# Ledger of designs, part 39: peptides against a protein of PDB entry 5YCA

Target 1, 132 residues: chain A of PDB entry 5YCA
Amino acid sequence: RSLPAERNPLYKDDTLDHTPLIPKCRAQVIEFPDGPATFVRLKCTNPESKVPHFLMRMAKDSSISATSMFRSAFPKATQEEEDLEMRWIRDNLNPIEDKRVAGLWVPPADALALAKDYSMTPFINALLEASS

## One batch from the design tools (peptide; aimed at target 1 R100)

Design b2_p25_3_s3 (made by RFdiffusion4, then SolubleMPNN; from b2_p25_3, 9 letters changed)
Fold by OpenDDE base, seed 4:
Structure b2_p25_3_s3 (fold): chain B 132 residues (1-132), chain A 25 residues (1-25)
Amino acid sequence: as target 1 above (132 residues)
Amino acid sequence: LEVLKIPVTPGEPLSLEKIEEALEK
């Protein structure tokens, strides 16, 4: 596969200590037609454009939104590039398509694999370790 | 915990964009 050329400068260093990011995470309950669900989120702001994206985790099973990861990592990606990556995820990882929230959601191990590819390991580690 | 009530389209997953919009309010 081919990932977009331009990456969010927030993720220039994949070796940073993730622990300072843990307190930045927030838990919230979203009410859906079939009942409430708890999510954990981490606000990630592009230091150049100042545009924020939220990385999302389902509290119940720790699934991470791969879609949110991709959009944060590659802010200038085309829809076609996103579609290609989502297809790759479907073919190579273990994504879940939740009926309540859009996008592809992946288990923690897959999320960390993607994090390496996107150079955002500290952020995903923090999101996974945060309390709900 | 913070509780968000976001309008949803019946039978359609809630978009990430709508979630982010709600969080930015």
Scores: peptide ipSAE 0.474, ipTM 0.872, DockQ to the pose 0.874
OpenDDE base, seeds 1, 2, 3, 5: peptide ipSAE 0.470, 0.473, 0.471, 0.467; ipTM 0.869, 0.871, 0.870, 0.869

Design b2_p25_3_s4 (made by RFdiffusion4, then SolubleMPNN; from b2_p25_3 with H5K E12K A18E L19I A24E S25K)
Fold by OpenDDE base, seed 2:
Structure b2_p25_3_s4 (fold): chain B 132 residues (1-132), chain A 25 residues (1-25)
Amino acid sequence: as target 1 above (132 residues)
Amino acid sequence: LPVLKIPHTPGKPLSLDEIEAALEK
C-alpha cells in the first residue's frame, strides 16, 4: 500500500515516552439511540497548522478508530487515499464497523500495528492506557 | 462524567467530524 506523502509533524518521533500523554486523554460519554457509550479521546494538534484531530477509543472493548488515526496522521490526505488505506485495513487487519460511530475500529493489537506504520506509537499507547 | 448529546440521523452512525465539532464547542 501507499500511504500519503506528508505526515503530521506531531508524529515525527515514534520512540518518545507515552506516559506524559496519558493525563491528556479524556473519558467522554456520548448519548446514542440505544443508550450511552463511553469513549476515551486524545486531542492531537498539528503543531504547524494548529488543526486538531481526536483519537478515539471505545472504553468497553478498547477498540481504536483507525479512521481517526489516519486522519490525524495524514492531514493532507485525499479521500481516495483514505479509502485505499481503509480497504487495506479491511483486507489485512480485523476491523469492525460500529453502528454508533462511523469509520473502521480495530482492536488494540491492530491499532498498535497501524501506529507503527503511522509513527503514532506513543499516542496509541497513551490512549490505550488511559482510564475511562 | 458529562454526557455529550449530538443530533443523530436515525439509523446512521455519527461521523468523526460530527463528534469533533461537538467536542470543540
Scores: peptide ipSAE 0.728, ipTM 0.950, DockQ to the pose 0.916
OpenDDE base, seeds 1, 3, 4, 5: peptide ipSAE 0.728, 0.726, 0.728, 0.727; ipTM 0.951, 0.950, 0.950, 0.950

Design b2_p25_4 (made by RFdiffusion4)
Pose (drawn by RFdiffusion4):
Parts: structure tokens; C-alpha cells; sequence
Structure b2_p25_4 (pose): chain A 132 residues (1-132), chain P 25 residues (1-25)
């Protein structure tokens, strides 16, 4: 599949061990109407533009926001490219919708498959292993 | 009125997502 032409330089090496990234993750309880949910997040900063994005994980089922991954991976992604990629995820992987949180959420195996596609493996590895 | 309620719930859901994606605290 086609992907946005440019990638976040933070992701120039898919093979680095992830041990140092785990302590950078944070668990956070967020209140919803029914009621609290726990998330794990990792702040990822583009080293060139300094623009940050959060990678998100739901602690209950360890679902990963594929939307968050995409937005962190491709700085100049158009809305059309994002729409195309979310359609591809829906058609080829196993996402879930949560009424409470927007975006496409995928199980760990699917998140890792996408991480390989986006060259984000160490970061998703760290997000998945972090304490909740 | 059911359509307006669904639009409002969708907007709140998007705002929560934005908060998760951008809030430092």
C-alpha cells in the first residue's frame, strides 16, 4: 500500500532495543461518563521539527491507537492519506471502536505489524511492555 | 433531535481524543 512519502526522523532505526523507552512511558487514569479508564502513553518528539505526538495504549485490553501511530509516523500526511490508511486497517487488520475514544484501536499483534510498516517497532514494543 | 444528540456525542468524543493526544498533564 502507498504511505505518506516522508517519515518522522525519530523512526530511522526499527532495530534498536526498547529497554530505555519503557521508563519514559506513563500510565494515566482518565474519567469518562462510565467512568474511569487507564491509558499508557509515550510522548514522541520529532527531533527536527520538535513537534510531539503521543502514542496511546488502553490498559484494559492493551489496544493501541493506530491513529496515534500514524500521526506520529508521518508529519506531512494529508487527511486523504490518513483516511486511506484507516480504511486499509479496517480492511486488513482487526480494529476496534470504542464509543469513548476516537480513532482506530488495534490489538498488540496488529499494532506490531503496523509498527514494522511505520518503522516504529522499538516504540510500540516499549508501549506494550510498560506498566499500566 | 436524535441526530443533534449523536452529533454532540461525536464532537465530545473527538475533543476527548484530542485531549489525550495533546494534553501534557
Amino acid sequence: as target 1 above (132 residues)
Amino acid sequence: HAEELREEEEEERQEMFEKLMTDED

Design b2_p25_4_s1 (made by RFdiffusion4, then SolubleMPNN; from b2_p25_4, 11 letters changed)
Fold by OpenDDE base, seed 5:
Structure b2_p25_4_s1 (fold): chain B 132 residues (1-132), chain A 25 residues (1-25)
Amino acid sequence: as target 1 above (132 residues)
Amino acid sequence: DEEEERRREEEEREEVQERLETSED
């Protein structure tokens, strides 16, 4: 597969220590028709465009939104490029279907695999280690 | 500024809540 040409400069170094990012995560409860669910979010701001994105984790099963990862990593990606990547994830990884919430969600191992591809490893590690 | 930070947190929480409450991608 091919990924978009331009990547968010926030992710220029995939080897950074993730621990300083852990306290930047925030937990929150979302109310759904069938009951509440806890999520953990990490605000990631593109240092050039100043546009923020929130990386999202479900607290219960630690699923990560692959959609949020992609949109944060590739700020100039087209919808077609996103669709192609999401299809690749469906075909090659193990996404979880949750009809209550938007986006394509993947288990922690898949999230870390994507993080490597997107150069987001410190941010995903922090998101996974944050308390809920 | 603590008050500004609290307001920002509330706005961000509401933004995320709105997005996660919808199933449309």
Scores: peptide ipSAE 0.542, ipTM 0.871, DockQ to the pose 0.038
OpenDDE base, seeds 1, 2, 3, 4: peptide ipSAE 0.540, 0.540, 0.538, 0.538; ipTM 0.870, 0.870, 0.869, 0.869

Design b2_p25_4_s2 (made by RFdiffusion4, then SolubleMPNN; from b2_p25_4, 15 letters changed)
Fold by OpenDDE base, seed 2:
Structure b2_p25_4_s2 (fold): chain B 132 residues (1-132), chain A 25 residues (1-25)
Amino acid sequence: as target 1 above (132 residues)
Amino acid sequence: RREEEERRRREERERFQERLETDES
């Protein structure tokens, strides 16, 4: 596959300590037709553009939004590039279908694999370790 | 060269921490 050429400078170093990010995560209860569900969110602001994106985790099963990861990592990606990556995820990983939420969601192991590809490992580690 | 690389990494971590504190909430 071919990932977008330009990446969010927030993710320039994949080896940074993730522990300072843990307290930055926030739990949020969201109401759905079938009842409430808790999510954990981490606000990630592009230091150049100042545009924020929220990385999202379902608290209960630790599913991570791959779509949120991609959009945060690649601020100049086209819709076509996103579609291609989401198709790759569907073909090569183990996405979870959930009609309640937008985007493509993946299990923790898949999220960490994507984090390596997107240079987001500290952020995904923090998101997974944060309390809900 | 090794010492310079270690210093660079330390400075990058410090800048990262600074950004996190600035962007909090």
Scores: peptide ipSAE 0.059, ipTM 0.623, DockQ to the pose 0.016
OpenDDE base, seeds 1, 3, 4, 5: peptide ipSAE 0.026, 0.039, 0.037, 0.054; ipTM 0.601, 0.610, 0.602, 0.611; seed 5 fails the geometry check

Design b2_p25_4_s3 (made by RFdiffusion4, then SolubleMPNN; from b2_p25_4, 16 letters changed)
Fold by OpenDDE base, seed 3:
Structure b2_p25_4_s3 (fold): chain B 132 residues (1-132), chain A 25 residues (1-25)
Amino acid sequence: as target 1 above (132 residues)
Amino acid sequence: SAAARAAEEEARRLAIQEALETSEE
């Protein structure tokens, strides 16, 4: 597959220690028709544009929003490029079906695979280890 | 804080039903 040409400079080094990012994560309870659900989020600010994006995890099963990862990693991507990547994820990984939430969500192992592709490994590890 | 409110807004946007998001477009 082909990923967008320009990547968020926040992710220039995939080898950094993730532990300093763990306490920066925050839990959030959101009410849905079938009851409350807890999410964990991590603020990621592009150091050049100063635009923040939030990486998202479902606390219960540790599913990660692939959509949040892609949008943070590729700030200049077109909607068409996003659609192509989401289709690739559906065809090659193991996305979770949940009608309550927007975007495409994947289990931890798949999130870490995507993190390698997007150079986001420290951020995804921190998000997965944070308490809820 | 303003930052906390912005974080909550984006979190909700990414966690709400896909059908609701598309209906607002």
Scores: peptide ipSAE 0.102, ipTM 0.666, DockQ to the pose 0.108
OpenDDE base, seeds 1, 2, 4, 5: peptide ipSAE 0.051, 0.091, 0.056, 0.038; ipTM 0.619, 0.666, 0.623, 0.631; seed 2 fails the geometry check

Design b2_p25_4_s4 (made by RFdiffusion4, then SolubleMPNN; from b2_p25_4, 15 letters changed)
Fold by OpenDDE base, seed 4:
Structure b2_p25_4_s4 (fold): chain B 132 residues (1-132), chain A 25 residues (1-25)
Amino acid sequence: as target 1 above (132 residues)
Amino acid sequence: SAAEEAARERQRRLEIQEKLETSES
């Protein structure tokens, strides 16, 4: 696969300590037709454009939104590039398409694999370790 | 139709995703 050329400068260093990011995560209860569900979110702001994206984890099964990861990592990506990556994820990883929310949600191991590819490891580690 | 129902469901899911991303709870 071919990832977009330009990456969010927030993710310039994949080796940073993730622990300072843990308290920045926030839990949120969302009401759905079948009942409430808790999500953990981490606000990630592009230091140049100042545009934020929220990384998201389902608290119950720790599924993480791969779609939000991609959009945060590659702010100038085209829809076509996103579609290609989502197809790759579907073909090579184990994503879940939740009927309640949009995008592809992947288990923790897959999220960490994507994080390595997108240079987001500290942020995904923090998101996974945060309390709900 | 089935196609229209699927489209409505996709739209609903997008709205929920936006709610997740923009809510300040």
Scores: peptide ipSAE 0.029, ipTM 0.575, DockQ to the pose 0.756
OpenDDE base, seeds 1, 2, 3, 5: peptide ipSAE 0.028, 0.037, 0.028, 0.026; ipTM 0.577, 0.668, 0.599, 0.593; seeds 1, 2, 3 fail the geometry check

Design b2_p25_5 (made by RFdiffusion4)
Pose (drawn by RFdiffusion4):
Structure b2_p25_5 (pose): chain A 132 residues (1-132), chain P 25 residues (1-25)
Amino acid sequence: as target 1 above (132 residues)
Amino acid sequence: NPDMDFAIANADPETKAALEQLLPH
């Protein structure tokens, strides 16, 4: 499939061990109407533009926001490109919708498949292994 | 999304930013 032409330079090496990234993750409890949910997040900063994005994980089922992955991976992505990619995820992977949080959320195996596509493997590995 | 809006309205700055990025553009 086509993907946005440019990638976040943070992701120029998909093979680095992820041990140093785990302690950079944070668990956070967020209140919703019914009620609290726990998330794990990793702040990822583009080393050139310095623009940060958070990678998100829901602690209950270890679902990963594919939307958060995409938006961190491709700095100049158009809305059309994002829409195309979310459609592709729906058609080819196994996402879930959570009434409470927007975006496409995928199980760990699907998150890792996408991480390979986006060259984000060490970061997703760290997010998945971090304490909740 | 009333659930999402509720969570964002009651979140600290960093958590708010993390949640807002999940919203459609």

Design b2_p25_5_s1 (made by RFdiffusion4, then SolubleMPNN; from b2_p25_5, 10 letters changed)
Fold by OpenDDE base, seed 1:
Parts: structure tokens; C-alpha cells; sequence
Structure b2_p25_5_s1 (fold): chain B 132 residues (1-132), chain A 25 residues (1-25)
């Protein structure tokens, strides 16, 4: 598959220690018709554009929004590039498409695989280790 | 989406931004 050419410079080094990012994560509760659900988020700001984007985890099953990862990693991606990657995820991973929330959600192991592809490993590790 | 509409209306700036990412299209 072809990933977008330009990546968020926040993710220039995939080998950095993730532990300093853990306390930067925050949990929030959303009240859905069938009950409350907790999401853990990590605010990721592109150091060039200064535009923030949140990486998202469902607290209950630790699934990570692959869509949030892609959009954070590739701020200049076209819709076609996003669609192509989302199709790849559907074809090669086992994403969850929850009607209550947007995006494709993948289990922790798959999230870490994507993180390697997107050079986001420290951020996804931190998001997974954060408390809810 | 009623759940998100209410949450967005009552959230602070960062919570609102996160909610807008999560809201179904």
C-alpha cells in the first residue's frame, strides 16, 4: 500500500521513550443512549501547523481509532489516500465500526502495527498504558 | 446525534474538539 508522502513532524522518531506521554492522556465520558462509555485521548499537536488532533482509545476494550491515527500522522493526506488506507485496514485487520462513534477501531496489537507504519509507536504505547 | 449534540454544547474547548472527532458523520 501507498501511504501519504508527508508525515506529521511530531512523529519523526519512532524510538523515543513513551512514558512521558502517559500523564498527558485524558479520559472523558460520553453518555450514549445505551449508557456511558469512556474514551481516553492523547492530544497531538503538529509542531509546524500547531493544529491539534486527538488519538482515541475506547477504555473498555482498549481499541484504538485507526482513523485518528491516520489523520494525525498524515495531515496533508487526500481523501483518496485516506479511503485507500481505510480499505487496507478493513481488508488486512479486523476493525470495529461502532455506530456510536466515527472511524475504524482496531485492537491494541493492530494499533501498534499501524503505529509502526505511521511512526507513532511511542504515542500509541502511551495511549494504551494510560488509565481511564 | 443527540448524545453528541448535548455533550458538545456542554463541553469545554478541548473536550468539544475531541467530541467532534468522535461524532458520527
Amino acid sequence: as target 1 above (132 residues)
Amino acid sequence: NPAFDYAVANADEEDRAALLQLAPR
Scores: peptide ipSAE 0.664, ipTM 0.925, DockQ to the pose 0.448
OpenDDE base, seeds 2, 3, 4, 5: peptide ipSAE 0.664, 0.663, 0.662, 0.663; ipTM 0.925, 0.924, 0.925, 0.925; seed 5 fails the geometry check

Design b2_p25_5_s2 (made by RFdiffusion4, then SolubleMPNN; from b2_p25_5, 11 letters changed)
Fold by OpenDDE base, seed 2:
Structure b2_p25_5_s2 (fold): chain B 132 residues (1-132), chain A 25 residues (1-25)
Amino acid sequence: as target 1 above (132 residues)
Amino acid sequence: NPAFEYAVANADAEDREALEQLAPR
């Protein structure tokens, strides 16, 4: 598959230690009709544009929003490019689509595979290690 | 979405930004 040509400069080095990012994660609870759900987020700011995106984890099952990863990694991606990647994820990773929240959600192992593709490994490791 | 509407009303600025990403369209 093809990914967008231009990547967020925040992810220029995929080999950095993730541990300093762990305390930067934050948990928030959303009260849904069927009960509360906790999400853990990591604010990722593009150092050039200064535009932030949040990487998202469902606290309970550690599912990661692949959509949040893609949008953070590829700030200049077209809608077509996003659609193509989301289709690839649907076809290859069996993502969760929860009607309560937006995006495609994948388990930790698949999130880390995507992280390697997107050069986001430290950030996804931190997001997975953070407490809720 | 009622859940998100309530959450947004009671969230700080950064929490609201996160909620905007999570809210289904």
Scores: peptide ipSAE 0.632, ipTM 0.921, DockQ to the pose 0.439
OpenDDE base, seeds 1, 3, 4, 5: peptide ipSAE 0.631, 0.629, 0.629, 0.632; ipTM 0.920, 0.919, 0.920, 0.920

Design b2_p25_5_s3 (made by RFdiffusion4, then SolubleMPNN; from b2_p25_5, 11 letters changed)
Fold by OpenDDE base, seed 2:
Structure b2_p25_5_s3 (fold): chain B 132 residues (1-132), chain A 25 residues (1-25)
Amino acid sequence: as target 1 above (132 residues)
Amino acid sequence: NPAFEYAVANADEETREALLQLAPR
């Protein structure tokens, strides 16, 4: 598969220690009609554009939003490029779609695989280890 | 999507922003 050419400079080094990012995560319980669900977010600001994107985790099963990862990693990606990647995820990983939220969500192992591809490993490790 | 709209409406500011960032463009 082909990923977009330009990557968020925030993710220039995939080898950095993730532990300082853990306390930067924030959790919120949302009360849905059928019960509560907790989401964990990590604010990731592009150091050049100053535009923040939030990486998202569903706390209970640790599903990570692949959509959030892609959009954060590739801020100049076209919709076509996103569609191609989401199709690849559907074909090669184990995504779920949840009626409560938008986009594709993947289990932790798949999220870490994507993180390696997107050079986001420290951020996804932090998001997965954060308390909820 | 009513469920998604419900989530957005009941989230705090940053969670709302996070959820909206996931919406179809």
Scores: peptide ipSAE 0.712, ipTM 0.937, DockQ to the pose 0.824
OpenDDE base, seeds 1, 3, 4, 5: peptide ipSAE 0.711, 0.711, 0.711, 0.710; ipTM 0.937, 0.937, 0.937, 0.937

Design b2_p25_5_s4 (made by RFdiffusion4, then SolubleMPNN; from b2_p25_5, 9 letters changed)
Fold by OpenDDE base, seed 1:
Structure b2_p25_5_s4 (fold): chain B 132 residues (1-132), chain A 25 residues (1-25)
Amino acid sequence: as target 1 above (132 residues)
Amino acid sequence: NPAFDYAVANADPETREALLQLAPR
């Protein structure tokens, strides 16, 4: 598959130690009509544009938002490029769609596979290891 | 989406921003 040409310079080095990122994660319990759910967020700021994107994890099953990953990694991607990648995810990984939140969510193993493709491994490892 | 709107309304500012970033463009 073809990924967007321009990647967020925040992710230029996939070999960084993830442990300093763990305490930067934040958890919040959100009340939904059908009960509470905890989400963990990691603020990722593009060092050039200074625009932040939040990576997101559902605490209970550790599902990670593939949408958040893609949009953070490829800030100039078109909707068509995103649609193509989301189709690829649907065809090749194990995404879920949750009525409570938007976008595609993937289990930890799939998230790490995407992280490798997007050069985001330290950030996804930190998000997965963060307390909730 | 009522459930999503409910979540956004009850989230702290950064969680709200995070959730809204996932919305269809």
Scores: peptide ipSAE 0.713, ipTM 0.938, DockQ to the pose 0.875
OpenDDE base, seeds 2, 3, 4, 5: peptide ipSAE 0.709, 0.708, 0.707, 0.706; ipTM 0.936, 0.935, 0.935, 0.935

Design b2_p25_6 (made by RFdiffusion4)
Pose (drawn by RFdiffusion4):
Structure b2_p25_6 (pose): chain A 132 residues (1-132), chain P 25 residues (1-25)
Amino acid sequence: as target 1 above (132 residues)
Amino acid sequence: ELETLEEELEELEELLEANEKLYED
């Protein structure tokens, strides 16, 4: 599939061990109407533009926001490119919708498949292994 | 019907605010 032409330089090496990234993750409890949910997040900063994005993980089922991954991976992505990619995820992977949080959320295996596509493997590995 | 719509609006506002918290420092 086509993907945005440019990638976040933070992701120029998909093979680095992820041990140093785990302690950078944070667990956070967020209140919703019914009620609290626990998330794990990793703040990822583009080393060139310095623009940050959060990678998100739901602690209950370890679902990863594929939307968050995409947005971190492709700085100049158009809305059309994002829409195309979310359609592709829906058609080829196993996402879930949660009424409470927007975006496409995928199980760990699907998150890792996308991580390889986006060259984000060490970061998703660290997000998945971090304490909740 | 009006009270049900106000409760639904309040719930949506709370969801919006919780979502904003996911992507803030």

Design b2_p25_6_s1 (made by RFdiffusion4, then SolubleMPNN; from b2_p25_6, 13 letters changed)
Fold by OpenDDE base, seed 3:
Structure b2_p25_6_s1 (fold): chain B 132 residues (1-132), chain A 25 residues (1-25)
Amino acid sequence: as target 1 above (132 residues)
Amino acid sequence: EEEKRREEEKREEIIKEAQAKLYED
């Protein structure tokens, strides 16, 4: 598959140690109509544009928002490029359906596979290891 | 059906508000 040409410069080095990012993660309880759910979030700011995106994990099953990963990694991606990638995820990975949340959410192993493709491995490792 | 629609709209509004919190700093 083809990914967008321009990537967030925050993710220039996929080999960095992830441990310093762990304490930057924050747990948050959000109330939904059918009950509360805890999320772990990591604020990722594009060093050039200064626009932040939150990488997100559901605490209960450790699902990661693939949509948020993509949007953070590729700030200039078109909607068509996003749609193509989300289709690829549906066809090749194991996304989870949850009506409470927007976008595609994937299991930890799939998130790490995407992280490798997007050069986000340290950030996803930190998000997965953070406490809730 | 009308009541069901109103309840669904309320649910969706709550979800929308909840989701917005995922992007708050």
Scores: peptide ipSAE 0.320, ipTM 0.805, DockQ to the pose 0.957
OpenDDE base, seeds 1, 2, 4, 5: peptide ipSAE 0.319, 0.310, 0.308, 0.314; ipTM 0.804, 0.801, 0.798, 0.801

Design b2_p25_6_s2 (made by RFdiffusion4, then SolubleMPNN; from b2_p25_6, 14 letters changed)
Fold by OpenDDE base, seed 1:
Structure b2_p25_6_s2 (fold): chain B 132 residues (1-132), chain A 25 residues (1-25)
Amino acid sequence: as target 1 above (132 residues)
Amino acid sequence: MEEEEERKRKEEEIIEEANKKLYSD
């Protein structure tokens, strides 16, 4: 696959300690037709553009929005590039199907695999370890 | 179509509520 060339400078170092990011995560209960669900989210601000993106995890099964990861990692990506990556994820990883939420969601192991590709490992580790 | 719009709305709600909490500290 071909990932966008330009990446968010927030993710320039994939080896950073993730522990300081854990308390920065926040939980939110959202009401759905089938009942409430808790999400954990982490605000990630591009240090150059100052544009924030929110990484999102479902608290119950720790599924993470691959779409949120991609959009945060590649702020100048085209819709075509996003579509290609989401297709790759569908074909090569184990995305879950949840009709309640937008985007493509993946299990923790897949999220960490993507995090390595996107240089987001500390942020995804923190998101996964945060309490809900 | 309606299902997709609902999913997007819920995701936006998550982000909106996240912002409220982040700036309420």
Scores: peptide ipSAE 0.062, ipTM 0.653, DockQ to the pose 0.109
OpenDDE base, seeds 2, 3, 4, 5: peptide ipSAE 0.025, 0.045, 0.018, 0.037; ipTM 0.506, 0.624, 0.422, 0.622; seed 5 fails the geometry check

Design b2_p25_6_s3 (made by RFdiffusion4, then SolubleMPNN; from b2_p25_6, 13 letters changed)
Fold by OpenDDE base, seed 5:
Structure b2_p25_6_s3 (fold): chain B 132 residues (1-132), chain A 25 residues (1-25)
Amino acid sequence: as target 1 above (132 residues)
Amino acid sequence: MEEEEERRRREEEIIREANEKLYSD
């Protein structure tokens, strides 16, 4: 597959220590028609554009929003590029679709696989290790 | 085709609502 050409400079180094990012995560309770659900979120700001995106984890099953990862990693991606990647994820990984929330959500192992592809490993590790 | 469009519309609404909930501070 092909990924967008320009990546968020925040993710220039995939080998960074993730531990300083853990305390930056925040729990968030969101109300849904069938009840509340807790998420863990990590604010990721593009150092050039100063545009923030939130990486998201479901507290219940530790699923990570692949959509949030992609949008954070590739700030100039077109919708077509996103659609292509989401299709790739559907075809090659094990995403779930929660009808309550948007996007594709993948289990931790898949999230880490994507993180490697997107050069986001420290951030996903931190998100996964953060308390809910 | 119409059913697919409706599904897409619903998905877009879910995405929008989720994004509002997930990305709002």
Scores: peptide ipSAE 0.042, ipTM 0.567, DockQ to the pose 0.315
OpenDDE base, seeds 1, 2, 3, 4: peptide ipSAE 0.031, 0.038, 0.038, 0.040; ipTM 0.625, 0.572, 0.581, 0.556; seeds 1, 2, 4 fail the geometry check

Design b2_p25_6_s4 (made by RFdiffusion4, then SolubleMPNN; from b2_p25_6, 14 letters changed)
Fold by OpenDDE base, seed 3:
Structure b2_p25_6_s4 (fold): chain B 132 residues (1-132), chain A 25 residues (1-25)
Amino acid sequence: as target 1 above (132 residues)
Amino acid sequence: DEEERRRREEEERIIEEANRKLYED
């Protein structure tokens, strides 16, 4: 696959210690038609554009939104590039379908694999270790 | 095409709504 050329400068160093990011995460209970669900979120702001994205984890099964990861990592990606990546995820990883939420969600191991590709490892590690 | 457009718009709507809800204090 081919990832977009320009990446969010927030993710320029994949080797940074993730522990300072853990307390930046927040948990919140959200009401859905079938009942409440707890999410953990990490606000990630592009230091150049100042556009924020929330990386999201479902607290119950630790599923991570791959769509939000991609959109945060690649601010200038085309819709075609996103679709190509989401298709790759469907073909190569283990995404889940949840009708309550938008986007493509993946289990923790897959999220970490994507994080390596997107240079987001510290952020995904923090998101996974944060309490709910 | 139109089907793809509708899918993207719905996905964006739900993501934005989720982000809004998750931003609440």
Scores: peptide ipSAE 0.037, ipTM 0.586, DockQ to the pose 0.216
OpenDDE base, seeds 1, 2, 4, 5: peptide ipSAE 0.036, 0.035, 0.039, 0.036; ipTM 0.585, 0.559, 0.561, 0.630; seeds 1, 2, 4 fail the geometry check

Design b2_p25_7 (made by RFdiffusion4)
Pose (drawn by RFdiffusion4):
Structure b2_p25_7 (pose): chain A 132 residues (1-132), chain P 25 residues (1-25)
Amino acid sequence: as target 1 above (132 residues)
Amino acid sequence: TAEDLQMMLEEGLISQEQYEALLAS
């Protein structure tokens, strides 16, 4: 499939061990109407533009926001490109919708498949292994 | 709590209406 032409330089090496990234993750309890949910997040900063994005994980089922991954991976992505990729995820992977949080959420195996596509493997590995 | 909700809004994880409703709670 086509993907946005440019990638976040933070992701120039898919093979680095992820041990140093785990302690950079944070668990956070967020209140919703019914009620609290726990997330794990990793702040990822583009080393050139310095623009940060959060990678998100839901602690209950370890679902990963594919939307968060995409937005971190491709700085100049158009809305059309994002729409196309979310459609591809729906058609080829196993996402879930949560009424409470927007975006496409995928199980760990699907998140890792996308991480390879986006060259984000060490970061998703760290997000998945971090304490909740 | 407000900063946490603001972060959820900025990350596009909730809507503006949901953010206001949670602040009012």

